# Peptides against a protein of PDB entry 4U39, part 169

Target 1, 302 residues: chain A of PDB entry 4U39
Amino acid sequence: SIKVIGVGGGGNNAVNRMIENEVQGVEYIAVNTDAQALNLSKAEVKMQIGAKLTRGLGAGANPEVGKKAAEESKEQIEEALKGADMVFVTAGMGGGTGTGAAPVIAQIAKDLGALTVGVVTRPFTFEGRKRQLQAAGGISAMKEAVDTLIVIPNDRILEIVDKNTPMLEAFREADNVLRQGVQGISDLIATPGLINLDFADVKTIMSNKGSALMGIGIATGENRAAEAAKKAISSPLLEAAIDGAQGVLMNITGGTNLSLYEVQEAADIVASASDQDVNMIFGSVINENLKDEIVVTVIATG

## One batch from the design tools (peptide; made by RFdiffusion4, then SolubleMPNN)

Design b2_p25_7_s4 (from b2_p25_7, 9 letters changed)
Fold by OpenDDE base, seed 2:
Order: sequence, then structure tokens, then C-alpha cells
Structure b2_p25_7_s4 (fold): chain B 302 residues (1-302), chain A 25 residues (1-25)
Amino acid sequence: as target 1 above (302 residues)
Amino acid sequence: MSLIEKLREALKGKKPPFVVYIPGD
């Protein structure tokens, strides 16, 4: 089974976006120290952590409280993650619960033998230096606790969105990018295709790879496949080029009119931007809601 | 065989949706 665990406010917002977008083949778990915020989760499984420590009042933006809350609730987390083959741990770093609890939860997943993937955001610069420093500490802890860690720099989202995008919409876009990171991988495994991926192949590409980068490209029109692929490999979300990656996961999602040629064209672009010795997994997914759009998600590992 | 050649071979006669794994050399 594939489990997605949202940790803290940002992680739970991302999980809500995943549920709203009908990300299939995954089980959702919402984790928070704030009981009121947890009630707003759409996840089937809701877990309050650190009930004794926090009394359901949240972590007060303190990562140490988030950490201790997860430690207090270790047995509950273990039970919730038990039997998972793969665990996605998603969080907005810089907060109390997400920053502190996500590494603990990730370590629990890894210790259970699950392929553990972190999908986390760095806070926007405007959230202040304290959040950035807290996020850096949490990301460092996540890196040791996961097989692969996708880090999304929220400031790079501002390069993708309109200049007039309100701050609240920038946070919503961060939630959507977290969704895309999880879905881009989960669709490769959980979505039935003409050729289904062996989970062993995913393990080969993602196990003990450390930090990963994600690029996203969306396009329409006659050259939409090529444009989407080019946008993905040059995405502002990529802190580096994909040419040094040891592994690449690629998702090509389109409407019912997605052609094999378009899949090949997009895949050729990504492959050409990668090293010859790269381990590449790619999948094509049909989403009827995309109509004439193609979405390319690239995750570069190693 | 280049990655591109491996990709083309893997895609040959296939239709979306599908997943393809191309191992590195």
C-alpha cells in the first residue's frame, strides 16, 4: 500500500488538495498537534499527536514541540503506517508541527521498511528568517530520515505565478506543488497502465538517493508536449539542472487526446537533458479534466 | 544503446496510459 501522511498545517493542506484532485491508489493520513486544524482535514485517518504535550493547542511554531509530539505518539504513528510499502511524508517546513514531527514520522516509516519519500516546502522569504532557519533544520533532519527528499523552494513558485498573485494564493500554489510531487510519483505506481511498474524498480530509483528536485511544465497547443517537457526541465522549482541526476521519474499527463507521439516527444526531451546512464522511469496518464493541456512532472534523484 | 534508443524501443507499439522503466547502463 501507498500512504500519504500530511504533517502539520501545510502538509494537511496539501493532503486536502490531493483528495480534492482525486489522487488515486493512496491512503491519506492527517497528522497535527492542533486538534481544531485536524478537524478540517479530509483524510480518512486523522491523528492528533502530542495530546499530552500540547493539549491539542498546536506546537506554537516551535519545531521541538513538533518533534516531541511525534515522539509521544510514536506507537500510534507506527500502527498507522504499518503495512505500507511506500510512505509519502508531506509538510510545510518552518512551522512547529511539520518541521519537528515530519522527520520523526519519516524515520518511523523507514524503520518499518517502507520506501519513504519526503515532499516538503521551504518557506517563502517573506515568512521571515526564523522560519527559514527552522525549515533548514527540519530539512536536514528529513534528509537523514527518508530515502528521497523532494524540497520545493516556495520562492520559486513566485516565478511561476502571476506577479499580482495574492500571498494566500501563493500558499495555495505551494499546496498544489506538494500535490503534484506526490501525484507525479504515485501515479507511476498506482495508476493502471498498459505496462505497470514493478515497485522494485521504484525502490531502485528512489532508495537512499537523498535530495531530489522537481520540475513542472504545463502547455497547450500543437507543440504542447515539447513545451511542457521543456518547461519541466527548466522549471524554476529546479535548483539545479537534471543532467547530473542518477535517476529521473517522469509523469506525462494529458487528456484523452494524448498521443503516443506526444509522450515520446516529451520523454525524448527529458531523456536528452539527462545523462546517458540515468535510470529513468516514466509514465503517461490520462486525465479527462486536462482537455487540451499536457502536464509534465520531472523528479530528478541523486 | 542510448537512453533515447531505449526509450523508443520501450514505447514501440505501446499506447498511453503506461509506465516504462529504462535502466541505466
Scores: peptide ipSAE 0.137, ipTM 0.708, DockQ to the pose 0.878
Fold by OpenDDE base, seed 3:
Structure b2_p25_7_s4 (fold): chain B 302 residues (1-302), chain A 25 residues (1-25)
Amino acid sequence: as target 1 above (302 residues)
Amino acid sequence: MSLIEKLREALKGKKPPFVVYIPGD
């Protein structure tokens, strides 16, 4: 089974966005120290952590409280993650619960033998230096606790959105990028269709790879596949080029009109930008909600 | 074979949706 665990406010918002977008083949767990915020989760499983420590009042933006809350609730987390083959740990780094608890939860998942993938955001610079510093510490802890860590630099989202985009919309876009990171991988495993990979292939490409980079491209029109692929490999979310990556995961998602030609064209672009000896998982997914859009997600590992 | 060639071979005769693994050298 694939489990997605959203940790803290940002992680829970991302999980809600995943549920709203009907991400298939995954079980959702919402974890928070704030009981009121947790009640707003759409996840089937809702777990309040650190009930004794926090009394449900949240972590007060303190990562140490988030960490201790997860440690307090270790047995509950273990039971919720038991039997998972793969665990996605998603969080907005820089806060109390997400920053502190996500590494603990990730380590629990890894210790249970699950392929553990972190999908986290760095805070926007405008959220302040304290959040950036807390996020850096949390990301460092996540890196040690996961097999693969996808870090989304929120400031790079500002390069994709209009300059006049309200702050609230920038946060929604960050939640959406978290969704895309999880869905881009989970769809490769869980989407019905011709699957020519096993879970061992996924483990090979993602196990103990450390930090990974994600690029996303979206396009419409006659050259939508090529444009989406070009946007993905040149995505502002990529802190480096995909050349030199030991592994690449590529998802091409389109509507019911997605053609093999479009898939091949997009794949050729990504392959051409990758090393010749790269391990690649490549998938095409049909999402009826995309209509004329193609979404290309590229994850570079190693 | 180049990665592109491996990819083309892996995609041969397939239709979306699908997932393929292309091992590196």
Scores: peptide ipSAE 0.361, ipTM 0.875, DockQ to the pose 0.882
Fold by OpenDDE base, seed 5:
Parts: C-alpha cells; structure tokens; sequence
Structure b2_p25_7_s4 (fold): chain B 302 residues (1-302), chain A 25 residues (1-25)
C-alpha cells in the first residue's frame, strides 16, 4: 500500500489538493498539532499529534514542539503507517509542526520498512529568515530520515508564475507542486496491472538516494509533448541538470488523446538529457481531466 | 545500446497508459 501523510499546515493543504484532484491508489493521512486546522483536512485519517504537549493549539512555529509532538504520538503514527510499502511525507518546511514532525514521521516510516519519500517545500524568501533557517534544519533532518527527499524551492515557483501573481496564489501553486511531486510518482506505482515494474525496481531507484530534484513541464498544442518535456528538464524547480542522476522517474500525463508518438517524443528528450547508465522508470498516464494538456514530471535521484 | 534505443525498444507494442523500467548499466 501507498500512504501519503501530510504534516502541518502546508502538508495538509497539499493533501487536500491531492484529494481534490482525485489522486488514486493512495491512502491519505493528515497530521497536525492544531486541532482546528486538522478539522479542515479532507483526509480520511486525521491524527492530532502532541495533544498533551500542545493541547491542540499548534506548535507556535517552533520545530522543537513539532518534533516533540510527533515523538509523543509515535505509537499512533506507527499504527497509521503500519503495512505501508511506500510512504510519502509531505510538508511545508519552516513552520513548527511540518518542520519538526515530518522528520520524525519519516523515520518511523523508514523504521517500519517502508520506502520513504519526502516531498517538501522551502519557504519563500519573503516569509522571512527565521522560516528559512528553520526549514534548513528540517530539510537536513528529513534527508537523514528518508530514502529520497524532493525539495521544492518555493522561490523558483515565482519564476513560473506571473509576476503579478498574488501571494495567496503563490502558496496555492506551492501546494500544487507538492501534489505534482507526489502524484508524479504515485501514479507510476499505483497504476494497476501496467507495471512490469516490481516494487523492488522502485526501491532500486529510490532507496537511499538522498536528495532528488523535480522538474515539471506543461504544454498544449501540436508540439505539446516535446515542449512539456523540454520545460520539465529545464524547469526552474530543478536546482541542477538531470545529468549525473543515478535514477530518473518520468511521468508523461495526458488526456485520452495522448499518443504513443507524443510519449516517445517526450521520453526521447528526457533520455537525451539523462546519463546513459541511468536507472529509469518511465510511465505514461491518462488523466481524463487533462484536455489538450500534457504534463511531464521528471524526478532525478542520486 | 543507447538509453534512447533501450527506451524505444521498451515502448514497442505499448500503448498509454503504461509503465516501463529501464535498468541502468
């Protein structure tokens, strides 16, 4: 089974976005120290952590409180994650709960033997230096606790969106990028019967790979596949080129009109940007909600 | 065989949706 656990406000917003987009084949768990915020989650499983420590009032933007809250609730977290083959831990780094609790939750997942993937954001620079510093500590802790860690630099989202994009929309886009990171992987794994991929192959690509980079490209029109692939491999979200990666996960998602030719064209572009000895998982996914759009997600590991 | 060639071979007879694994060397 695949479980997605959203931790804190940002993680729970991302989980809500995943549910709204009907990401299938995964179980959703919402974790928070703030009971009121947790009540707004759309997840089937809602877990308040650190009830004794915080009394449901949240972590007060203190990562140490978030950490202790997760430690207090360790047994509950273990029970919720038990039997998972793969666990996605998603959070916005820089806050109290997400920053502190996500590494603890990730470690619990890993200790249970799940393939543990972190998908987290760095805060925008405008959120302030304190959040950036807290995020750096949380990311460092996540790196030690996960098999693969995808870090989304929110400042790079500002390069993708219009300059006049309201701050609230920038946060929504960050939530959407978190969704895309999880969905890009989960769709490849959760697609029934289409995987000549055993879970061992997924483990080969993602186990103990440390930091991973994600690129995303979206395009429409006649050359949409090529354009989307080019955008993905040159995505502002990529802090480095995908060359040198030991593993690449590629997801090409389109509507019902997605052709094999388009899939081949996009795959050739990503392959051309990859090392010849790379381990690659490549998938094409049909999303009926995509009309004329193609979405290419590339995750480079190692 | 190049990565592209391996990929093209893996795609033979496939139709969306599908997932393939191409092991590295």
Amino acid sequence: as target 1 above (302 residues)
Amino acid sequence: MSLIEKLREALKGKKPPFVVYIPGD
Scores: peptide ipSAE 0.439, ipTM 0.920, DockQ to the pose 0.902
Fold by OpenDDE base, seed 1:
Structure b2_p25_7_s4 (fold): chain B 302 residues (1-302), chain A 25 residues (1-25)
Amino acid sequence: as target 1 above (302 residues)
Amino acid sequence: MSLIEKLREALKGKKPPFVVYIPGD
């Protein structure tokens, strides 16, 4: 089983976005210290952590409170994660709950033997130095607690959105990128018709790989597959080229009109940008909600 | 065999949706 656990406000917003986009084949768990915020979660499983510590009032932007809250609720977290083959831990780093609790939760997942993947954001620079410093600490802790850590640099999202994009929309885009990171991987595992892929192969690519980079490309039109692939491998979210990666996960998602030719074209582009000896998981996914769009997600590991 | 060739071989005869694994050398 695949479980996605959203931790804190940003993580829960991402989980809500995943549910709204009908990400299939995963169980969603919302974790928060703020009981009111948690009630807004669309996740089937909602877990308030640190009830004694915080009284449901949240972590007050203090990662230590988030950490202690997760520690207080360790048994509950273990129970919720028990039996998962894979656990995605998603959070917005820089906040109290997400920053502090996500590493603890990730470690619990890993200790249970789940393939543990972190998908987290760095705060925007405009969120202030304190959040950046808190995020750095949380990311460092996450790196030790997960098999693979995808870190989304929110500042790079500003390069892919309109310059006039309101701050709230930039946060929504960050939530969407978190969604894309989780969905990009989960669809490859949960989609029926896996050919020559077992969970051991996923483990080979993702186990103990440390930091991973993610690129996303979206395009429409006649050359949409090629354009989407080119955008993905040149994505501002990629802090480095995908060459040199030991593993690549590629997801090509399109509507019902997605052709094999388009899939091949996109795959050729990503392969051309990858090392010849790379371990690659490549998937094509049909999403009926995508009209004329193709979305290419590339995750480079190792 | 190049990665592209391996990929093309792996994709041969497939139709979306599908997932393939191409092991590295």
Scores: peptide ipSAE 0.449, ipTM 0.923, DockQ to the pose 0.886

Design b2_p25_8_s2 (from b2_p25_8, 11 letters changed)
Fold by OpenDDE base, seed 5:
Structure b2_p25_8_s2 (fold): chain B 302 residues (1-302), chain A 25 residues (1-25)
Amino acid sequence: as target 1 above (302 residues)
Amino acid sequence: MKLFGFGVGKTAQEAIDKFKEDAEK
């Protein structure tokens, strides 16, 4: 089974966005120290952590409180994650709960033998230096606790949105990018297809790989597959080129008109941008809600 | 959503080739 655990406010917003977008084949778990915020979760499983420590009042933007809250609730987290083959841990780094609890939850998932993938955001620079410093510590702790860690630099989202985009919309886009990172991988595993992906192959690419890079490309029109692939490998979300990656996961999502040729063309572009000896998994997904749009998600590991 | 297909390989080309082979079945 695949479980997605949203940790703290940002993680829970991302989980809500995943549920709203009908991301299938995954179990959703919402974790928070704030009981009021947790009540707003759309997740089937809602877990208040650190009830004794915080009394449901949240972590007060203190990562140490988030950490201790997860430690207090370890047994409950273990029970909720038990039997998962794969666990996505999603959080907005820089806050109290997400920053402190996400690494603890990730470690619990890993200790249970799940393939553990972190999908987390760095705060925007405008959120202030304190959040950036807290995020750096949380990301470092996540890296040790996961098999693969995807870090989304929120400041790079400002490069892909309109300059006039309101701050609230920039946060919504961060939640959407978190969704895309989780969905891009989960759809390759959880969606029944014509070709079954061996979970062992996913483990080979994602196990103990440390930091991963994510690129997303979206395009329409006659060359949409090639354009989407080119946008993905040159995505502002990539902190580095994918040419040194030991492993690549690629998701090509299109409407019912997605052709084998388009899938091949997109895969060839990503392959050409990767190392010759790269372990590659790519999948094509049909989303009936996509019209003329192709979405290419690239996860580069190693 | 339906999965159209997958390609897996030790190289990108092998992954693409396997995808083609499996998608044509």
Scores: peptide ipSAE 0.176, ipTM 0.770, DockQ to the pose 0.857
Fold by OpenDDE base, seed 3:
Structure b2_p25_8_s2 (fold): chain B 302 residues (1-302), chain A 25 residues (1-25)
Amino acid sequence: as target 1 above (302 residues)
Amino acid sequence: MKLFGFGVGKTAQEAIDKFKEDAEK
């Protein structure tokens, strides 16, 4: 089974966005130290951590409180994660609960033998230096606790949105990018395909790979597949080029009119931008909601 | 044709080729 754990406010917002977008084949778990915020989760499983420590009042933007809250609730986390083949741990780094608890939860998942993937955001620079420093510590702890860590640099989201985009919309876009990172992988595993992806192949590409980069491209029109693929490999979300990656996961999602030619064209572009000896997994997914859009998600590992 | 398919390979080209082969069946 695949489990997605949203940790803290940002992680819970991302999980809500995943549920709203009907991401299939995954179980959702919302984890928070704030009981009021947790009640707003759409997840089936809601877990308050550190109830004794925090009394449900949250972590006060302190990662050490988030960490201790997860440690207090270790047995509950273990029970919720039991039997997962894969665990996505999603969080907004820089806060208290997400930054502190996400590494602990990730380690619990890994110790249970699940393929553990972190999908986390760095805070925007405008959220202040304290959040950036807390995020850096949390990201370092996540890197040791996961098999693969996707870090979304929120400041790069500002390069793909309109300059007049309200701050609240920039946060919603960060939640959406977290969704896209999880969904881009989970759809490859959980969506019944013509070709079932062997979970062993996913493990080979994602196990003990450390930091991964994610690129996203969206396009419409006659050359939409090629354009989406080019946008994905040149995405501002990529902190480096994918040419040095040892592994690439690619998701090509389109509407019911997605053609085999478009899938091949997009895959050829990503392959040409990758190392010759790259381990590649790519999949095509049909999403009836995309109509004429193609979304290409590239995850580069190693 | 619901193009739900995966290409897996030790190289990018192998992954693409496998996808093509399975999509043609």
Scores: peptide ipSAE 0.263, ipTM 0.815, DockQ to the pose 0.662
Fold by OpenDDE base, seed 1:
Structure b2_p25_8_s2 (fold): chain B 302 residues (1-302), chain A 25 residues (1-25)
Amino acid sequence: as target 1 above (302 residues)
Amino acid sequence: MKLFGFGVGKTAQEAIDKFKEDAEK
């Protein structure tokens, strides 16, 4: 089974966005120290952590409170994650709960033998230096606790949105990028298709790989596959080129008109931008909500 | 949501080739 655990406000916003976009084949768990915020989760499983420590009032933007809250609730987290083959831990880093609890939860998932993938954001520079420093500590702790860590640099989202984009929309886009990171992988595993991906192949690419980079490309029109692939490999979300990556996961999502040729064309472009000896998994997914759009998600590991 | 296909390989080219072979089946 695949479980997605949203940790704290940002993680739970991302989980809500995943549920709203009908990300299939995954179980959703919402974790928070704030009981009021947790009640707004759309997840089937809602877990308040650190009830004794915080009394449901949240972590006060203190990662140490988030950490202790997860430690207090360890047994409850273990029970919720039990039997998962894969666990996605999603959080917005820089806050109290997400920053502190996500590494603890990730370690619990890993100790249970799940393939543990972190999908987290770095705060925007405008959220201030304190959040950046807290996020850096949380990301460092996540690296030790996960098999693969996808870090989304929120400041790079500002390069793909209009300069006049309201701050609230920039956060929504960050939640969407978190969704794309989780969905890009989960769809390859959880979606029944003509060709089943062996979970062992995913484990080979993602187990103990440390940090991963994610690129996203979206395009429409006659050359949409090629354009989406080119945008993905040149995505501002990529902090480096994918040519040095030991592993690449690629998701090609289109509408019902997605052709085999388009899938091949997109895969060829990503392959050409990758190392010759790269372990590559790519999948094609039909999303009926996509009309003329193709979405290419590339995750580079190693 | 429907899966169209996968390619897996130790190289990018192998993954693509496998995908093509499986799609032609």
Scores: peptide ipSAE 0.249, ipTM 0.802, DockQ to the pose 0.825
Fold by OpenDDE base, seed 4:
Structure b2_p25_8_s2 (fold): chain B 302 residues (1-302), chain A 25 residues (1-25)
Amino acid sequence: as target 1 above (302 residues)
Amino acid sequence: MKLFGFGVGKTAQEAIDKFKEDAEK
């Protein structure tokens, strides 16, 4: 089974966005120290952590409180994660609960033998230096606790949105990028009727790989596949080129008119931008909500 | 022609070739 755990406010917003986009084949778990915020989650499983420590009033933007809250609730987290083959841990770094609890939850998942993938955001620079410093500590702890860690630099989202985009929409876009990172992987594994990827192949590419980079490209029109692939490999979300990556996961999502030729064209572009000896997994997914759009997601590991 | 498929390989080319083979079935 695949489980997605949203940790704290940012992680729970991302999980809500995943549920709203009908991401299939995954179980959603919302984790928070704030009981009121947790009640707003759309997840089937809602877990309040650190009830004794926080009394449901949240972590007060203190990562040490978030950490201790997860430690207090370890047995409950273990029970919720038991039997998962894969666990996604999603959080906004820089806060109290997400920053402190996400590494603890990830370690619990890994200790249970699940393939553990972190998908987290680095705060915007405008959120202040304190959040950046807290996020750096949380990201460092996540690296030790996961098999693969995708870090989304929120400041790079400002390069892909309009300059007049309201601050609230920039945060929504960060939640959407978190969604795309999780969905880009989960759709390859969990989508019924696709050639089941051997979960062993996914483990080979993602186990103990450390930091991963994610690129996303979206295009429409006659050359949409090539354009989407080119945008993905040159995405502002990529902190480096993918040419040195040991592993690449690629998701090509289109509407019912997605052709084999378009899938091949997109895959050839990503392959040509990768090392010749790269371990590659790619999949094509049909989303009926996509009309003329193609979405290419590339995750580079190693 | 399968509209859906996966390619897995030790190289990008092997992954693409496997996808093509599976899509033609």
Scores: peptide ipSAE 0.203, ipTM 0.777, DockQ to the pose 0.593

Design b2_p25_8_s3 (from b2_p25_8, 10 letters changed)
Fold by OpenDDE base, seed 3:
Structure b2_p25_8_s3 (fold): chain B 302 residues (1-302), chain A 25 residues (1-25)
Amino acid sequence: as target 1 above (302 residues)
Amino acid sequence: MKIFGFGVGKTAQEAIDKMKADAEK
């Protein structure tokens, strides 16, 4: 089974966005120290952590409280994660609960033998230096606790959106990018297709890889597949080029009109931008909600 | 949502070739 755990406010917002976008084949768990915020989760499983420590009042933007809250609730987390083959841990780094609890939860998942993938955000620069410093500590702890860690630099989202984008919309876009990172992988595993992906192949590419980079490209029109692939490999979300990556996961999502030719063209572009000896997994997904759009997600590991 | 094709390989070319071979099935 695949479990997605949203940790703290940002993680729970991302999980809500995943549920709203009908991400299939995954179980959702919302984790928070704030009981009121947790009640707003759409997840089937809602877990309050650190009830004794915080009394449901949240972590007060303190990562050490988030950490201790997860440690207090370790047995409950273990029970909720038991039997998962794969665990996504999603959080906004820089806060109290997400920053402190996400690494603890990730380590619990890894210790249970699940393939553990972190998908986290760095805070925007405008959220202030304190959040950036807290995020750096949380990301470092996540890197040690996961098999693969996808870090989304929120400031790079501002390069994709209009400069006049309101702050609230920038946060919504961050939640959407978190969704895309989880969904881009989970769809390849959890969605029944014409061709069954061996989970062992995914495990080979993602196990003990440390930090990963994610690129996203969206395009429409006659050359949409090629354009989407080019946008993905040159995405502002990529902090480095993918040419040195030891592993690449690629998801090509289109509407019912997605052709094998378009899939091949996009795959050839990503392959050409990668090392010749790269371990590649690529999948093609039909999303009936997409009309003329193609979405290419690239995750580079190693 | 449905997956209609995938490729896995030790090299980019092997992955592409596997996808093509599986799609022709």
Scores: peptide ipSAE 0.033, ipTM 0.625, DockQ to the pose 0.830
Fold by OpenDDE base, seed 4:
Structure b2_p25_8_s3 (fold): chain B 302 residues (1-302), chain A 25 residues (1-25)
Amino acid sequence: as target 1 above (302 residues)
Amino acid sequence: MKIFGFGVGKTAQEAIDKMKADAEK
């Protein structure tokens, strides 16, 4: 089974966005130290952590409280994760619960033998230096606790949105990028019976790879496949080029009019931007809601 | 939502060839 765990406010907002976008074939778990915020989750499984420590009042933006809350609830987390083949841990770094609890939850998933993937955000620079420093500590702890860690630099989202974009919309875009990172991987695995993905092939590319880079491209029109692929490999979300990556995971999502030629054209562009001997996994997904849009997601590991 | 095709390979070309072969089935 595939489980997605949203940890703290940012992680739970991302999980809500995944549920609203009908991301299929995954089980959703919402984790928080704030009982009132947890009640707003759309996840079927809701877990309050650190009930003795916090009394449901949250972590007070302190990562050490978030860490201790997850440690207090270790047995409950283990039971919720038991039997998972893959675990996505999603969180906004820089806060109390997400920063402190996400590494503990990730380590529990890894110790249970699940392929453990972190998909987390760095805070915006405008959230202040304290959040950036807390996020750096949480990201360091996540790198040790996961097989693969995707870090979304929120400041790079500001390069792809209009300068007049309200702050609330910038946070929604961060939640959407978290969704795209999880969905881009889960759609390739979680659809039983259409593609026999050997989960061993995914494990080969993602196990013990440390940091991963994610690029996203969206396009419409006659050259939409090529344009979406070019945007993905040059995405502002990429902290480096993908040419040195040991593994590449690619998702090509389009409407009912997505052609095999378009899939090939997009795959050839990403392949040409990668090492010749790269381990490549790619899939194509039909989403009836995209109409004339193509979305290309690239995850580079190693 | 349905998966249209999939490719896995140790090289990009092997992955593409597998996707094409699976899409023809």
Scores: peptide ipSAE 0.032, ipTM 0.615, DockQ to the pose 0.869; fails the geometry check
Fold by OpenDDE base, seed 1:
Structure b2_p25_8_s3 (fold): chain B 302 residues (1-302), chain A 25 residues (1-25)
Amino acid sequence: as target 1 above (302 residues)
Amino acid sequence: MKIFGFGVGKTAQEAIDKMKADAEK
């Protein structure tokens, strides 16, 4: 089974966004130290951590409280993650619960033998230096606790949205990018195809790879496939080119009108931008909620 | 390049099969 665990406010917002977008083939778990915030989760499984430590009042933006809360609730986390083949741990780094608890939860998942993937955000610069420093510590701890860590630099989201985008919409876009990172991988495994991927191939590409980069491209019109692929490999979310990556995961998602030619064109562009010796997993997904849009997600590992 | 993939439909699978075949040359 595939489990997605949202940790703290940002992680739970991302999980809510995944549920709202009908990300299929995954089980959702919401984890928080704040009982009131946890009640707003759409996840089937809701877990309050650190009930003795925090009394449900949250972590007070302190990562050490988030860490201790997860440690207090270790047995409950183990039981909730038991039997998972893959675990996505999603969080907004820089806060108390997400920053502190996500690495602990990730380590629990890894110790249970699940392929453990972190999908996390760095805070926006406007959230302040304290959050940025806390996020750096949390990301470092996540890197040690996961097989693959996708880090989304929120400041790069500002390069893909309008300059007048309200702060609230920038956070919603961060939640959407977290969704795209999880969905881009989970669809490769969970979406039924004529020929499904062997989970062993996914493990080969994602196990013990450390940090991964994610690029996203969206386009419409006659050249939408090529444009989406080009946008993905040149995405502001990519901190480097994908040509040096040891592994690439590509997801091509379109509406019911997605053609063979469009899939080939997008795949050829990403393949041409990748190393010749790269292990590439690519898939195409039909999403009936997409109109004339193609979404290309590229995840580079190694 | 080693290419792995899945197809949700005939068109997607044909693309994957082609890419695999080209990568094996």
Scores: peptide ipSAE 0.031, ipTM 0.566, DockQ to the pose 0.144
Fold by OpenDDE base, seed 2:
Structure b2_p25_8_s3 (fold): chain B 302 residues (1-302), chain A 25 residues (1-25)
Amino acid sequence: as target 1 above (302 residues)
Amino acid sequence: MKIFGFGVGKTAQEAIDKMKADAEK
């Protein structure tokens, strides 16, 4: 089974976005120290952590409170994660609950023998230096607790959106990028395809790989496949080129009009940009909600 | 390069199979 755990406000917003976009084949768990915020979750499983420590009033933007809250609720987290083959831990880093609790939850998942993937954001620079410093500490702790860690630098999201994008819409775009990171991997495993990926192949590419980079490309029109692939491998979200990566996961998502030629063209572009000795997982997904749009997601590991 | 494929529909399957065959050359 695949479980997605949203941790704190940002993680739970991302989980809500995943549910709203009908990401299938996964179980959703919302975790928070704030009981009022947790009630707004669309997740089937809702877990309040640190009830004794915080009394449901949240972590007060203190990562140490978030950490202790997860430690207090360890047995409940273990029970909720038991029997998972894969666990996604998603959080907005820089806050109290997400920054402190996400590494603890990730370690619990890993200790249970699940393939543990972190998908987290760095705060925007405008959220202030304190959040950036707290996020750096939380990301370091996440790196030790997961098999693969995808870090989304929110400031790079501002390079792919309009300059006039309101602050609230920038946070919604961060939630959407978190969704794309989780869905890009989960669809490869959980969506019924003509070729089923062996979960062993995913484990080989993602187990103990440390930090991963994610690129996203979106395009429409006659050359949409090639344009989407080129945008993905040159994405502002990529802090480095994918040519040095030991593993690549590629997801090509299109509407019902997605052609064989388009899938091949996009795949060939990403393969040609990768190392010759790379282990590549390629997936193609049909999403009926996509009209003339192709979305290419590339995750580079190693 | 080792390519593992996940294909939805006949078109995706054929693309993956072709990509694998090309990567083995």
Scores: peptide ipSAE 0.032, ipTM 0.559, DockQ to the pose 0.136

